# Peptides against a protein of PDB entry 5JXT: the designs that were tried, part 62

Target 1, 319 residues: chain A of PDB entry 5JXT
Amino acid sequence: SLLPKKEINVYIGMSEMQVKWYQKILEKDIDAVNGAGGKRESKTRLLNIVMQLRKCCNHPYLFEGAEPGPPYTTDEHLIYNAGKMVVLDKLLKRIQKQGSRVLIFSQMSRLLDILEDYCVFRGYKYCRIDGSTAHEDRIAAIDEYNKPGSDKFIFLLTTRAGGLGINLTTADIVILYDSDWNPQADLQAMDRAHRIGQTKQVVVYRFVTDNAIEEKVLERAAQKLRLDQLVIQQGRAQVAAKAAANKDELLSMIQHGAEKVFQTKGAFGTMAEKGSQLDDDDIDAILQAGETRTKELNARYEKLGIDDLQKFTSESAYE

## One batch from the design tools (peptide; made by RFdiffusion4, then SolubleMPNN)

Design b2_p14_4_s2 (from b2_p14_4, 10 letters changed)
Fold by OpenDDE base, seed 3:
Structure b2_p14_4_s2 (fold): chain B 319 residues (1-319), chain A 14 residues (1-14)
Amino acid sequence: as target 1 above (319 residues)
Amino acid sequence: MIVTPKYVLRREAE
């Protein structure tokens, strides 16, 4: 029988470099961030800020002129300059030692480029599929990954490309390096490993930058998922959740953690305390804290009705 | 857009 997925949100502090770039993004559009644009502020401008903040949460090298150099090298700086990479690096070592195989999903093909450089740097054998991968090359990559005795440890996928009905049950670990705005896209990605033919407990690690916009992306995704479930259960097909955030929702998401980011000198949380020197106990603590916060997040939305779930509650940022 | 060119590592490994 297929075991249920274990899903854990992994809350990760920003590196010092991420904090610096996050501050720069907010400062560049400070009037929009402060809501000074009012009704005249374009939704497009807010969406652009959101996208830059999400890039920062993934890796600062997604920005022009962020990568150290010349010379441009792949080295430990690729890891320690992004909180998610520090956690990923330790987690992958553990996953490999356990004899597991891993799917890594991202929304950003350019992040997969960084992850390929990382895989080469660490000597991890990998496959890759993104939106540009030809159909024949996708089949070849899937077959190479799934073959008996495959030496491919990692499969790198864009969430949308990985969602296309493929079977990857030869992996038992799923890392969502970032989240889709549509929780169904992430579920479809997880279901590449979690389907008929899986023999192991599938564990899903969802990376979430702590005290940043990604917490609000996650909350919105959880809210939407619960709403979609209730609509199905109640037969109320017409209650389509507004798929697109309004201006006030986007502004609230941008503002979340912004004050603390401006006050922070250096890195956040475990990244400030340990940086790249995270050990197995630090990872266990991060995973345990993540499991607790995941349960709390789910319990928060499980008690809400359809009418409550249709409202974006900004208030939860202040408690 | 400076992402470490994958070609740099390939050239050092050749």
Scores: peptide ipSAE 0.038, ipTM 0.657, DockQ to the pose 0.141; fails the geometry check
Fold by OpenDDE base, seed 2:
Structure b2_p14_4_s2 (fold): chain B 319 residues (1-319), chain A 14 residues (1-14)
Amino acid sequence: as target 1 above (319 residues)
Amino acid sequence: MIVTPKYVLRREAE
């Protein structure tokens, strides 16, 4: 029988470089961030800020002029300059030692380019599929990954390119490097490994940059998922979950953690304390804290009714 | 120091 998947949110602090770039993004549009534009602030402007902040949470090298060079090298700086890469690097070593195989999903094909450089640097054998991958090449990559005795450890995918019908049950670990605004897209990604033919316990690690916009992206996705479930259960098909955030919701999401980011000199959380020198105990602590916060997040939304879930609870940007 | 080619350079060499 297929075991239920275990999903754990992994809350990760920003590196010093990420904090600097996050500050720079907020400062560039400070009037919009402070809500000084009021009703006149363009929703498009706020969406652009959100996208830049999400890029920063993924990797600072997604910005022009951020990568050190010339010469451009692939070295430890690729890892220590992004909190998610530091945790990923430790987690992949553990996963490999356990004899597991891993799917890594991102919304950003340019992040997969960085992850390819990382895979080559660490000597991890991988496959890749994104939105630009031809149909024949997708089949070839899937077959190469799934073949008996495949030496491919990692499959790199964009969340949406892993289309309906792909079976990747030869992997038992799923890493969501970032989250989709639509929780159903992430569920569909998990279902590539969590299908008929899976023989292992599927574990999903969802990376979330702590004290940043990604926490609010996750909360909104969890709220939407619960609302969708309740609507189906109650037969109330007419409760269209507001698919897109409004301007006030986007502004609240941008403001979340912004003050603390401005006050911070250096890195955040475990990244400030340990930097790239996380040990196995540090990873266990991060995973345990993540499991606790995941249960708390789920329990929060399970208690809410349809009417409560339709209201964007702007919990104060200061709580 | 093994200068690992960047993604773009690998794709151009394939």
Scores: peptide ipSAE 0.101, ipTM 0.727, DockQ to the pose 0.256
Fold by OpenDDE base, seed 4:
Structure b2_p14_4_s2 (fold): chain B 319 residues (1-319), chain A 14 residues (1-14)
Amino acid sequence: as target 1 above (319 residues)
Amino acid sequence: MIVTPKYVLRREAE
């Protein structure tokens, strides 16, 4: 029988470089961040801010002029300048030592470019597919990864490209490096490993930048997922979850953690305490804290009815 | 010192 997948949100602090770039993004559009644009603020501007903040949460080198150089090098700076990379780097060592194989999903093909550089730097053998990968090359990559005795440890995928019905049951670990706005896209990604033919316990690690917009992306996705489940269960097909965030929701998401980010000098959380010097105990602590917060997050949404889940009021979840 | 070729350089060499 297929074992239930274990899902853990891994809450990760920003590196010092991420904090600086996050501040810079907010400062550049401070009037929009403060809601001073009012009704005149375009949804497009807010969506652009959201996209830049999500890029920052993934890796600061997604910005032009962020990577040190020329000369451009692939070295430890690729890791320590992004909190997610620091955690990923330690987690992958553990995963490999356990004899597991891993799927890494991202929304951003440009992040997969960074992850390729990382894989080469660490000597991890990998496959890659994204939205631009030709059909034949996609088949070849899947076959190369899935072949008996494959030496490919990592499969790098864009979430949507990985969602296309492929079987990757030769992996037992899934890392969602970032989250889709649609929780179904992430579920479809997980289901590449968590499918008939899987013989191991599938574990899903969802990376979430702590005190940043990604927490609100995750909350919104969890809310939508619960709403979708309740709508299916109750047969109420008419509860079209507002598929797109409104301006006020986007603004609230942008504002989340912004004050603390502006007040922060240096890195956040475990990144401030240890930076790249995370050990196995630190990873265990992060995973344990993540498991607790994941249970708490799920428990919050499980208690909510359809009417509550339709109200994206950040305030009502804290009262 | 370039420890490894960047993604772009690898794809151009393929």
Scores: peptide ipSAE 0.163, ipTM 0.773, DockQ to the pose 0.346
Fold by OpenDDE base, seed 1:
Structure b2_p14_4_s2 (fold): chain B 319 residues (1-319), chain A 14 residues (1-14)
Amino acid sequence: as target 1 above (319 residues)
Amino acid sequence: MIVTPKYVLRREAE
């Protein structure tokens, strides 16, 4: 019998560089962030701000002129300048020591480029598939990863490319480096490892930047997933249509944690205390805190009915 | 050994 997958949200503080770039993104569009644009503010502008903030949460080197140089080098700065990379670097060492193999999913092919450079820098053997990968190259990469005695430790995938029915049951760990707006895309990604032919306990780590836009992306995805489940159970197909965030919802998401980000002169949380010097005890503390918050998040949405799940709680970061 | 990141090389080619 296939064991149920274990899912853990891993809440990660921003690096000092991420805080500086997050501030810069907010400051560039400060009138929109403060709601001063009112009815004249375009939904497209707010969506663009959300996308820039999500890039910052993934890695500051996704922005032009963010990387230190010239000369451009692959070194420890690739890791310590992004909170997710600091946690990933420690977590991958643990996963490898356990004799596990890992799928890493992202929405951003440009983040997979950074992760390739990281894999080379750490000496991790990897495969890659994204939206631009030719069909023949996809088959070759899957076969190379799945072959008996494969030395490929990591498979790098865009969430959408990995969703295309492929079998990767030779991996038992899934890292969602970021979340899709559609929770079904993330489930489809997990189901590449969690399917018939899996012999191990599948563990899913979902990375979430703490005190940032990604917490609200996660909450909205969890709300949508619960709503979709209830709609299927109750036969109420008409309810699924309100899935697109409105302007006020997008503004509330942008404002979440913004005040604390503006007040912060360095990194957040464990990144401020230890930075790249995270040890195994720090990782265990992050995972335990994440497991608690994951249970709390799930319990919040399990108690809500369809009518409550249709109401977006526009709790301003200032309330 | 200075390894130039692949993602930088791709941006310089755009």
Scores: peptide ipSAE 0.045, ipTM 0.649, DockQ to the pose 0.654

Design b2_p14_4_s3 (from b2_p14_4, 9 letters changed)
Fold by OpenDDE base, seed 3:
Structure b2_p14_4_s3 (fold): chain B 319 residues (1-319), chain A 14 residues (1-14)
Amino acid sequence: as target 1 above (319 residues)
Amino acid sequence: PVVVPGYVLRRLEE
């Protein structure tokens, strides 16, 4: 029988470099961040800010001129300059030691390019599929990963490309390096490992940058998922969750944690205390805290009715 | 140590 998947949100602090770039993104569009544009502010401008903040949460090297150099060589800086990479680097060592195999999903093909550099730097054998991967190459990559005795430890996938009907039950760990606005896309991705033919407990680690835009992306995704479930259960197919955030919702998401980011000198949380020197106990503490916050998040939305779930509850960034 | 070209260099070579 297929065991239920375990889903754990892994809340990760920004590195010092991420804090600096996050501040720079907010400062560049400070009038929009402060809501000074009011009703005249472009929704497209707010969406662009959200996308830049999400890039920052993933890796600062997604910005032109962010990578240190010349020389532009992969080294430990690729890891310590992104909180998610610091946690990923420790988590992958644990995953490998336990004899597991891992799918890593991202929305950003450019992040997969950074993860390829990381895999080569650490000596991890990997497969890759994204939206540009030819059909034949996709089949070949899946077959190479799934073959008996495959030496491929990691499969790098864009969430969109990985969602397409493939079977990856030879992996038992799923890392969602970032989240989709549509929780169904992430579910479809993790269901590549959590499917008939899986013999292990599937564990899903969802990376979430703490005190940043990604926390609000996650909350919105959880809200949407619960709404979609209730609509199906009540037979009210017409109550489509508002697919796109409104301007006020986007502004609230951009403002979330912004004050604390501006006040922060250096890194956030465990990244400030330990940086790249996380040990196994630090990882266990992060995972335990994440499991608790995951239960709390789910319990929050499980109690809400359809009408409440249709309203974006912007708890103020100050409450 | 295997010198891996950085992300920027890889994108400039494409």
Scores: peptide ipSAE 0.028, ipTM 0.627, DockQ to the pose 0.376
Fold by OpenDDE base, seed 2:
Structure b2_p14_4_s3 (fold): chain B 319 residues (1-319), chain A 14 residues (1-14)
Amino acid sequence: as target 1 above (319 residues)
Amino acid sequence: PVVVPGYVLRRLEE
């Protein structure tokens, strides 16, 4: 029988470079961030800020002029300049040592380009599929990854490209490097490994930048997922889960952690203390804290009814 | 050591 998947949110501090770029993004649109535009602030402007903040949470090199150079080289700076890369680098060593194989999902094809450079730099053999990959090349990449005795350790996928009904049960680890706004897209990505034919315990690591917009993206996704479940269970087809965040929701998400980011000199959390020098105990602590926070998050939404889940509680970023 | 082009350089070559 297929074992239930284990899902763990991995809460990761920003690197010093990410903090600087996150500050710069907020400062550029400070009037919008402060809500000074009020009802006149365009939803498009807020969505653009959200997109830039999510890029920053993934990797600062997604911005023009962020990468140090010339010369432009792939080296340890590719890792230590992004908190998610620091954790990924340690986690992949552990995953490889245990004889597991890993799917890495992102919303951003440009992040996969950085991950390819990382794979080459670390000597990890990989496959890649994104939205631009031709159908025949997708089949070839899947077959190359799934073949008996495949030397491909990593499969890099965009979440949407991975959603296309493919079977990747030859992997037992799933890393969601970022989250979709639609929790169903992430579930569909997990179901590429967690499917009939899987023989191992599937573990899903969801990377979440701590004290940043990604926490609110995660909370909103969890809320929506619970609402969708309750609507199905209660047969209340009319409860259209508000699929798109409103302006006030977007503003609250942008404001989350912004004050602490402005006050911070250097990196956040374990990135401030250890930087790229995380040891195995630091990773175990991050995973254990993540497992606890994941249980707390799920337990919070499991107790809520449909009417409560429809209220976006903008807990003020100031409480 | 194989010199791997940086992300920006790689994106300029595509």
Scores: peptide ipSAE 0.007, ipTM 0.474, DockQ to the pose 0.370
Fold by OpenDDE base, seed 5:
Structure b2_p14_4_s3 (fold): chain B 319 residues (1-319), chain A 14 residues (1-14)
Amino acid sequence: as target 1 above (319 residues)
Amino acid sequence: PVVVPGYVLRRLEE
């Protein structure tokens, strides 16, 4: 029988470099961040800020001039300059040691480029599929990953490209390096490993930058997922969850944690305390805290009705 | 140390 998947949100502090770039993004558009643009502020401008902040949460090298150099070569800086990479680097060692194989999903093909450099640097054998991958090359990559005795440890995928009906049940670990705005896209990604033919417990790690926009992306995705579930259960197919955030929702998401980011000198949380020197006990603590916060997050939305879930209230998560 | 072309260099080669 297929075991239920275990999902854990992994809450990760920003590196010092991420904090500096996050501050620069907010400062560049400070009038928009403060809501000073009022009715004149473009939804497109707010969406661009959101995308830059999400890029920062993923990796600062997604910005021009962020990578240290010359020489522009991969080294430990690729890892310690992004909180998610620090945690990923420790988790992958554990995952490999336990004899598991891993799917890593991102929304950003350019992040997969960084992850390829990382894989080569660490000596991890990998496959890759994104939105530009030709159909034949996609089949070849899947077959190479799934073949008996495959030495490919990691499969790098864009969430949408990986969602297209493929079977990757030869992996038992899924890392969502970032989240889709549509929680169904993430579910479809998980279901590449969690399907008929899986023989292991599938574990899903969802990386979430703590005290940043990604917490609000996650909350919105969880709210939408619960709404979609209730709509299906109640037969109310016409309640299309408002697919797109409004301006006020986007502004609230951008403002989340911004004050603390401006006040912060250096890194956040465990990244401030230990940086790249995380040990196995630190990882266990992060995973345990993540499991607790995941249960709490789910429990908040399970109590809400359809009408409550249609209102994006930042406040109702604290009542 | 394994010298791997950095992300910037890969984007310049594309």
Scores: peptide ipSAE 0.037, ipTM 0.596, DockQ to the pose 0.381
Fold by OpenDDE base, seed 1:
Structure b2_p14_4_s3 (fold): chain B 319 residues (1-319), chain A 14 residues (1-14)
Amino acid sequence: as target 1 above (319 residues)
Amino acid sequence: PVVVPGYVLRRLEE
């Protein structure tokens, strides 16, 4: 029988470089961030800010002129300048020592480009599929990864491209480097490893930047997932349709953690204390804290009815 | 150290 998957949210602090870029993004549109635009503020402008903040949470080198250079070379700076990369680097070393194989999903093909540079730099053998990958090349990559005795450790996928019914049961670890706004897309990604033919316990690590926009993206996705489940159970199909965030919801998401980010001169959390010098005990502490917060998050939404789940009550970051 | 062309360099060469 297929074992239930274990899902853990991994809450990760920003690097010093991420904090600086996060501040710069907020400062560029400070009037919108402060709600000074009121009814005149464009929903499109707020969506653009959300997208830039999500890019920052993934990696600062997704911005033009962020990579140190010239010369532009892959080195340890690719890792220590992004909190998610610092945790990923330690976690992959542990996963490899355990004899596991890993799927890494992202919403951003440009992040997969950074992860390719990282894989080459660390000597990890990998496969890649995104939305631009030809059908034949996609089949070839899947077959190469799944072959008996494959030396490919990592499969890099965009969440939507990896969601297309493929079987990757030769991997037992799934890393969601970022989250989709649609929780069903992430579930479909997990189901590439968590399927008939899997012989191991599937573990899913969901990376979430702490004290940032990604916590609110995760909360919104969890609310939607619970709402979808309750709508199916109650036969109330009409309720699911309000999936699009309004302007006030987007503004509250942008404001979440913004004050603390502006007050911070360095990195956050374990990234401020140890940076790239995270040890095995620090990783265990991050995973244990993540497991606790994951249980708390799930327990919060399990108690809510349909009417409560339809209200996106974001506490203001200024309350 | 393995000098891998950085993300920016690869995208400028494409």
Scores: peptide ipSAE 0.014, ipTM 0.472, DockQ to the pose 0.409

Design b2_p14_4_s4 (from b2_p14_4, 8 letters changed)
Fold by OpenDDE base, seed 1:
Structure b2_p14_4_s4 (fold): chain B 319 residues (1-319), chain A 14 residues (1-14)
Amino acid sequence: as target 1 above (319 residues)
Amino acid sequence: MMVTPRFVLKREAE
């Protein structure tokens, strides 16, 4: 029988460079961040801020002029300048030592380009597919990854490309480097490894930047998933989950952790204390804290009814 | 130094 998958949210602090770029994004649109635009503020402007903040949470080198150079080099700076890369680098070493194989999903093809550079730099053999990959090349990459005795350790995928019914049961670890606004897209990605033919327990690590926009993206996705489950169970097909965040919801998401980010001169959490010098005990502590917060998050939404789940409680970041 | 795919694109654009 297929074993249940284990899902763990991994809460990760920003690097010093991420904090500086996160501040710069907020400062550029400070009037919108403070809600000073009122009814005149464009929903499109708020969505653009959210997208820039999500890029920052993934990697600062997604911005033009962020990467050190010229000369441009692939070196340790590719890792230590992003909290998610520091954790990924340690986690992949552990996964490899365990004889596991890993799928890494992102919403951003440009992040997969950074992950390719990282794989080459660390000597990890990998496959890649995204939304631009030709059908023949996609089949070839899947077959190369799944073949008996494949030396490919990592498969890099965009979440959308991974959602298209492929079988990757030769991997037992899934890393969601970022989250989709639609929790069903992430579930479909996990189901590439968690499928008939899997012989191992699938473990899913969901990376979440702590004290940032990504916590609110995760909460909204969890809320939607629970609402979808309750609607199916109760036969209430008419409860269209409010698919699109309103302006006030977007503003509350942007404001989440913003004050603490402005007050911070360095990195956050374990990234401030250890940075690139994270050891195995630091990773275990991050995973244990993540498992606790994951249980708390799930328990919060399991107690809510349909009417409560339809209300976005914008607790302001200032309350 | 192995030129990674990301740097090939930047050098061709300069």
Scores: peptide ipSAE 0.033, ipTM 0.659, DockQ to the pose 0.220
Fold by OpenDDE base, seed 4:
Structure b2_p14_4_s4 (fold): chain B 319 residues (1-319), chain A 14 residues (1-14)
Amino acid sequence: as target 1 above (319 residues)
Amino acid sequence: MMVTPRFVLKREAE
């Protein structure tokens, strides 16, 4: 029988560089962030801010002029300048030692480019599929990864490209490097490893930048997922979850953690304490804290009715 | 050998 997935949100602090870039993004559009644009603030502007903040949460080198150089080098700076990369780097070492194989999903093909450079730098053999990958190359990559005795450790995928019905049950670990706005896209990604033919416990690590917009992206996705489940269970097909965030929701998401980011000098959380010097105990602590917060998040939404789940409340139950 | 990041090379080509 297929074992249930273990899903863990991994809450990760921003690096110092991410904090600086996050501040710059907010400062550049401070009037929009403060809601000073009122009714005149375009939804497009807010969506652009959201996209930049999500880029920052993934990797600061997604911005022009962020990477140190020329000369441009693939080195440890690729890792320590992004909290998610620091955690990923340690987690992948553990996963490899366990004899596991890993799918890494992102929404951003440009992040997969960084992850390719990282894989080369660490000597990890990998496959890649994104939305631009030709059908034949996709088949070839899947076959190469799934091959008996494949030396490919990592499969890099865009979440949507990975959603296309492929079987990757030769992997037992799934890393969601970022989250989709649609929780079903992430579930479909997980279900590439969690299918008939899987012989191992599938573990899903969802990376979430702490004190940043990604927490609100996750909360919104979890809320939507629970709402979708309740609608199905109650046969109330008419509860079209508001498919797109409104301006006020987007503004609230942008504002989340912004004050603390402006007040912060340096990095956040474990990244402030240890930076790139995370050890195995630090990873265990991060995973344990993540498991706790995941249970709390799920328990929050499990108690909510349809009417409550239709209201995007920005109020984190933690304030 | 300095390995230029692929994501940088793509940006320079755009």
Scores: peptide ipSAE 0.023, ipTM 0.602, DockQ to the pose 0.657
Fold by OpenDDE base, seed 2:
Structure b2_p14_4_s4 (fold): chain B 319 residues (1-319), chain A 14 residues (1-14)
Amino acid sequence: as target 1 above (319 residues)
Amino acid sequence: MMVTPRFVLKREAE
């Protein structure tokens, strides 16, 4: 029988470089961030800010002029300059020691390019598919990954490309390096490993940059998922969950943690305390804290009715 | 020989 998947949100602090770039993004559009544009602020401008902040949460090298060089090198700086990479690097070592195989999903093909260089640097054998991968090459990559005795440890996928009904049950670990605005896209990605033919306990690690835009992306996705479930259960097909955030929602999401980011000198959380020198106890603490916060997040939305879930709870951007 | 990361080369080609 297929075991239920375990899903754990992994809350990760920004590196010093991420904090600096996050500040720079907010400062560049400070009037929009402060809501000074009011009703006249374009939704497009706010969406652009959200996209830049999400890039920063993934890796600062997604920005032009962020990467140290020339000369450009693949070295430890690729890891320590992004909190998610620091945690990923430790987590992958543990996953490999356990004899597990891992799917890594991202929304950003350019992040997969960084992850390819990281895989080469660490000597991890991998496959890759994204939105640009030809159909034949996708089949070849899937077959190479799934073959008996495959030496491929990692499969790198864009979330949407991985959603295409493929079977990857030869992996038992799923890492969502970032989250989709649509929780169904992430579920479809998880279901590539959590499907008929899986023999192991599937574990999903969802990376979330703490005190940043990604917490609000996650909360909104959880709210939407619960709303979709209740609508199906109650037969109320007419409750179109507002699929797209409004301007006020986007502004609230941008403002979340912004003050603390401006006040911060250096890195956040465990990244400030340990930097890239996380040990196994630090990883266990991050995973345990993540499991607790995941249960709390789910419990928050499970208690809400349809009418409550339709209201964007602007919990104070200042809490 | 320092190899330029593929993600840098791809960004320079965009």
Scores: peptide ipSAE 0.030, ipTM 0.623, DockQ to the pose 0.651
Fold by OpenDDE base, seed 5:
Structure b2_p14_4_s4 (fold): chain B 319 residues (1-319), chain A 14 residues (1-14)
Amino acid sequence: as target 1 above (319 residues)
Amino acid sequence: MMVTPRFVLKREAE
């Protein structure tokens, strides 16, 4: 029988560069961030801020003029300037050493471009699929990854392109580098490895930037997933429609951790303490803390009914 | 069509 998948949220501090860029994003639209626009503030403006903050959480080089150069080099700066890359770099060494193979999912094709450079820099053999990949090239990449004795260690996928019914059971590790707004897209991504024909324990690592917008994206996704499950179980199909964040929810998400970000001079958490010098014990501590917080997050939403989940705003989670 | 790696695109922009 297929073993249950293990899911662990990996909470990662921002690098110093991410903090600086996160501050700059908030400062650029400070009136909107402070709610000074009130009812006049555009939902589109708030969504744009959310998207910039999510880019920052993924990698600062997603912004024009962020990368050091010219000359533009592929070097250690590609790793240490993003907290997720620092953790990824250590985690991939462990995954490779244990004889596992890994799927890495992102919402952002431009992040996959960074991950390709990283794979080349570390000498990791990889395949790639995104939303622009031709059907024939997609088949070829899947076949190359799945072939017996494949030397391809990593498969880089956009979550939506990777979600489309493909079998990748030759991988046993899934890294969600970021989260989809729709938790079903992430589940569909996991199900590429966690499917009939899998012989190993599938482990899913979900990267989450701590004290940032991504924590609220995760909470909202977990809330929605629980609501969708309860609606299906109770036969109440009409409840699924309120999926789009309102202005106040978007504002609350943008404000989450903003004060701490403005007060911070340098990196966050383990990135402040160790930076790129994370050892195996630091990774174990991050994974253990993540496993605890994952259980706590799940336990919070498991106790809520449909009516509670519909009213539940991220603010009531700290009362 | 293989996606051109970011590092190649940067070298072409220099």
Scores: peptide ipSAE 0.043, ipTM 0.604, DockQ to the pose 0.169; fails the geometry check

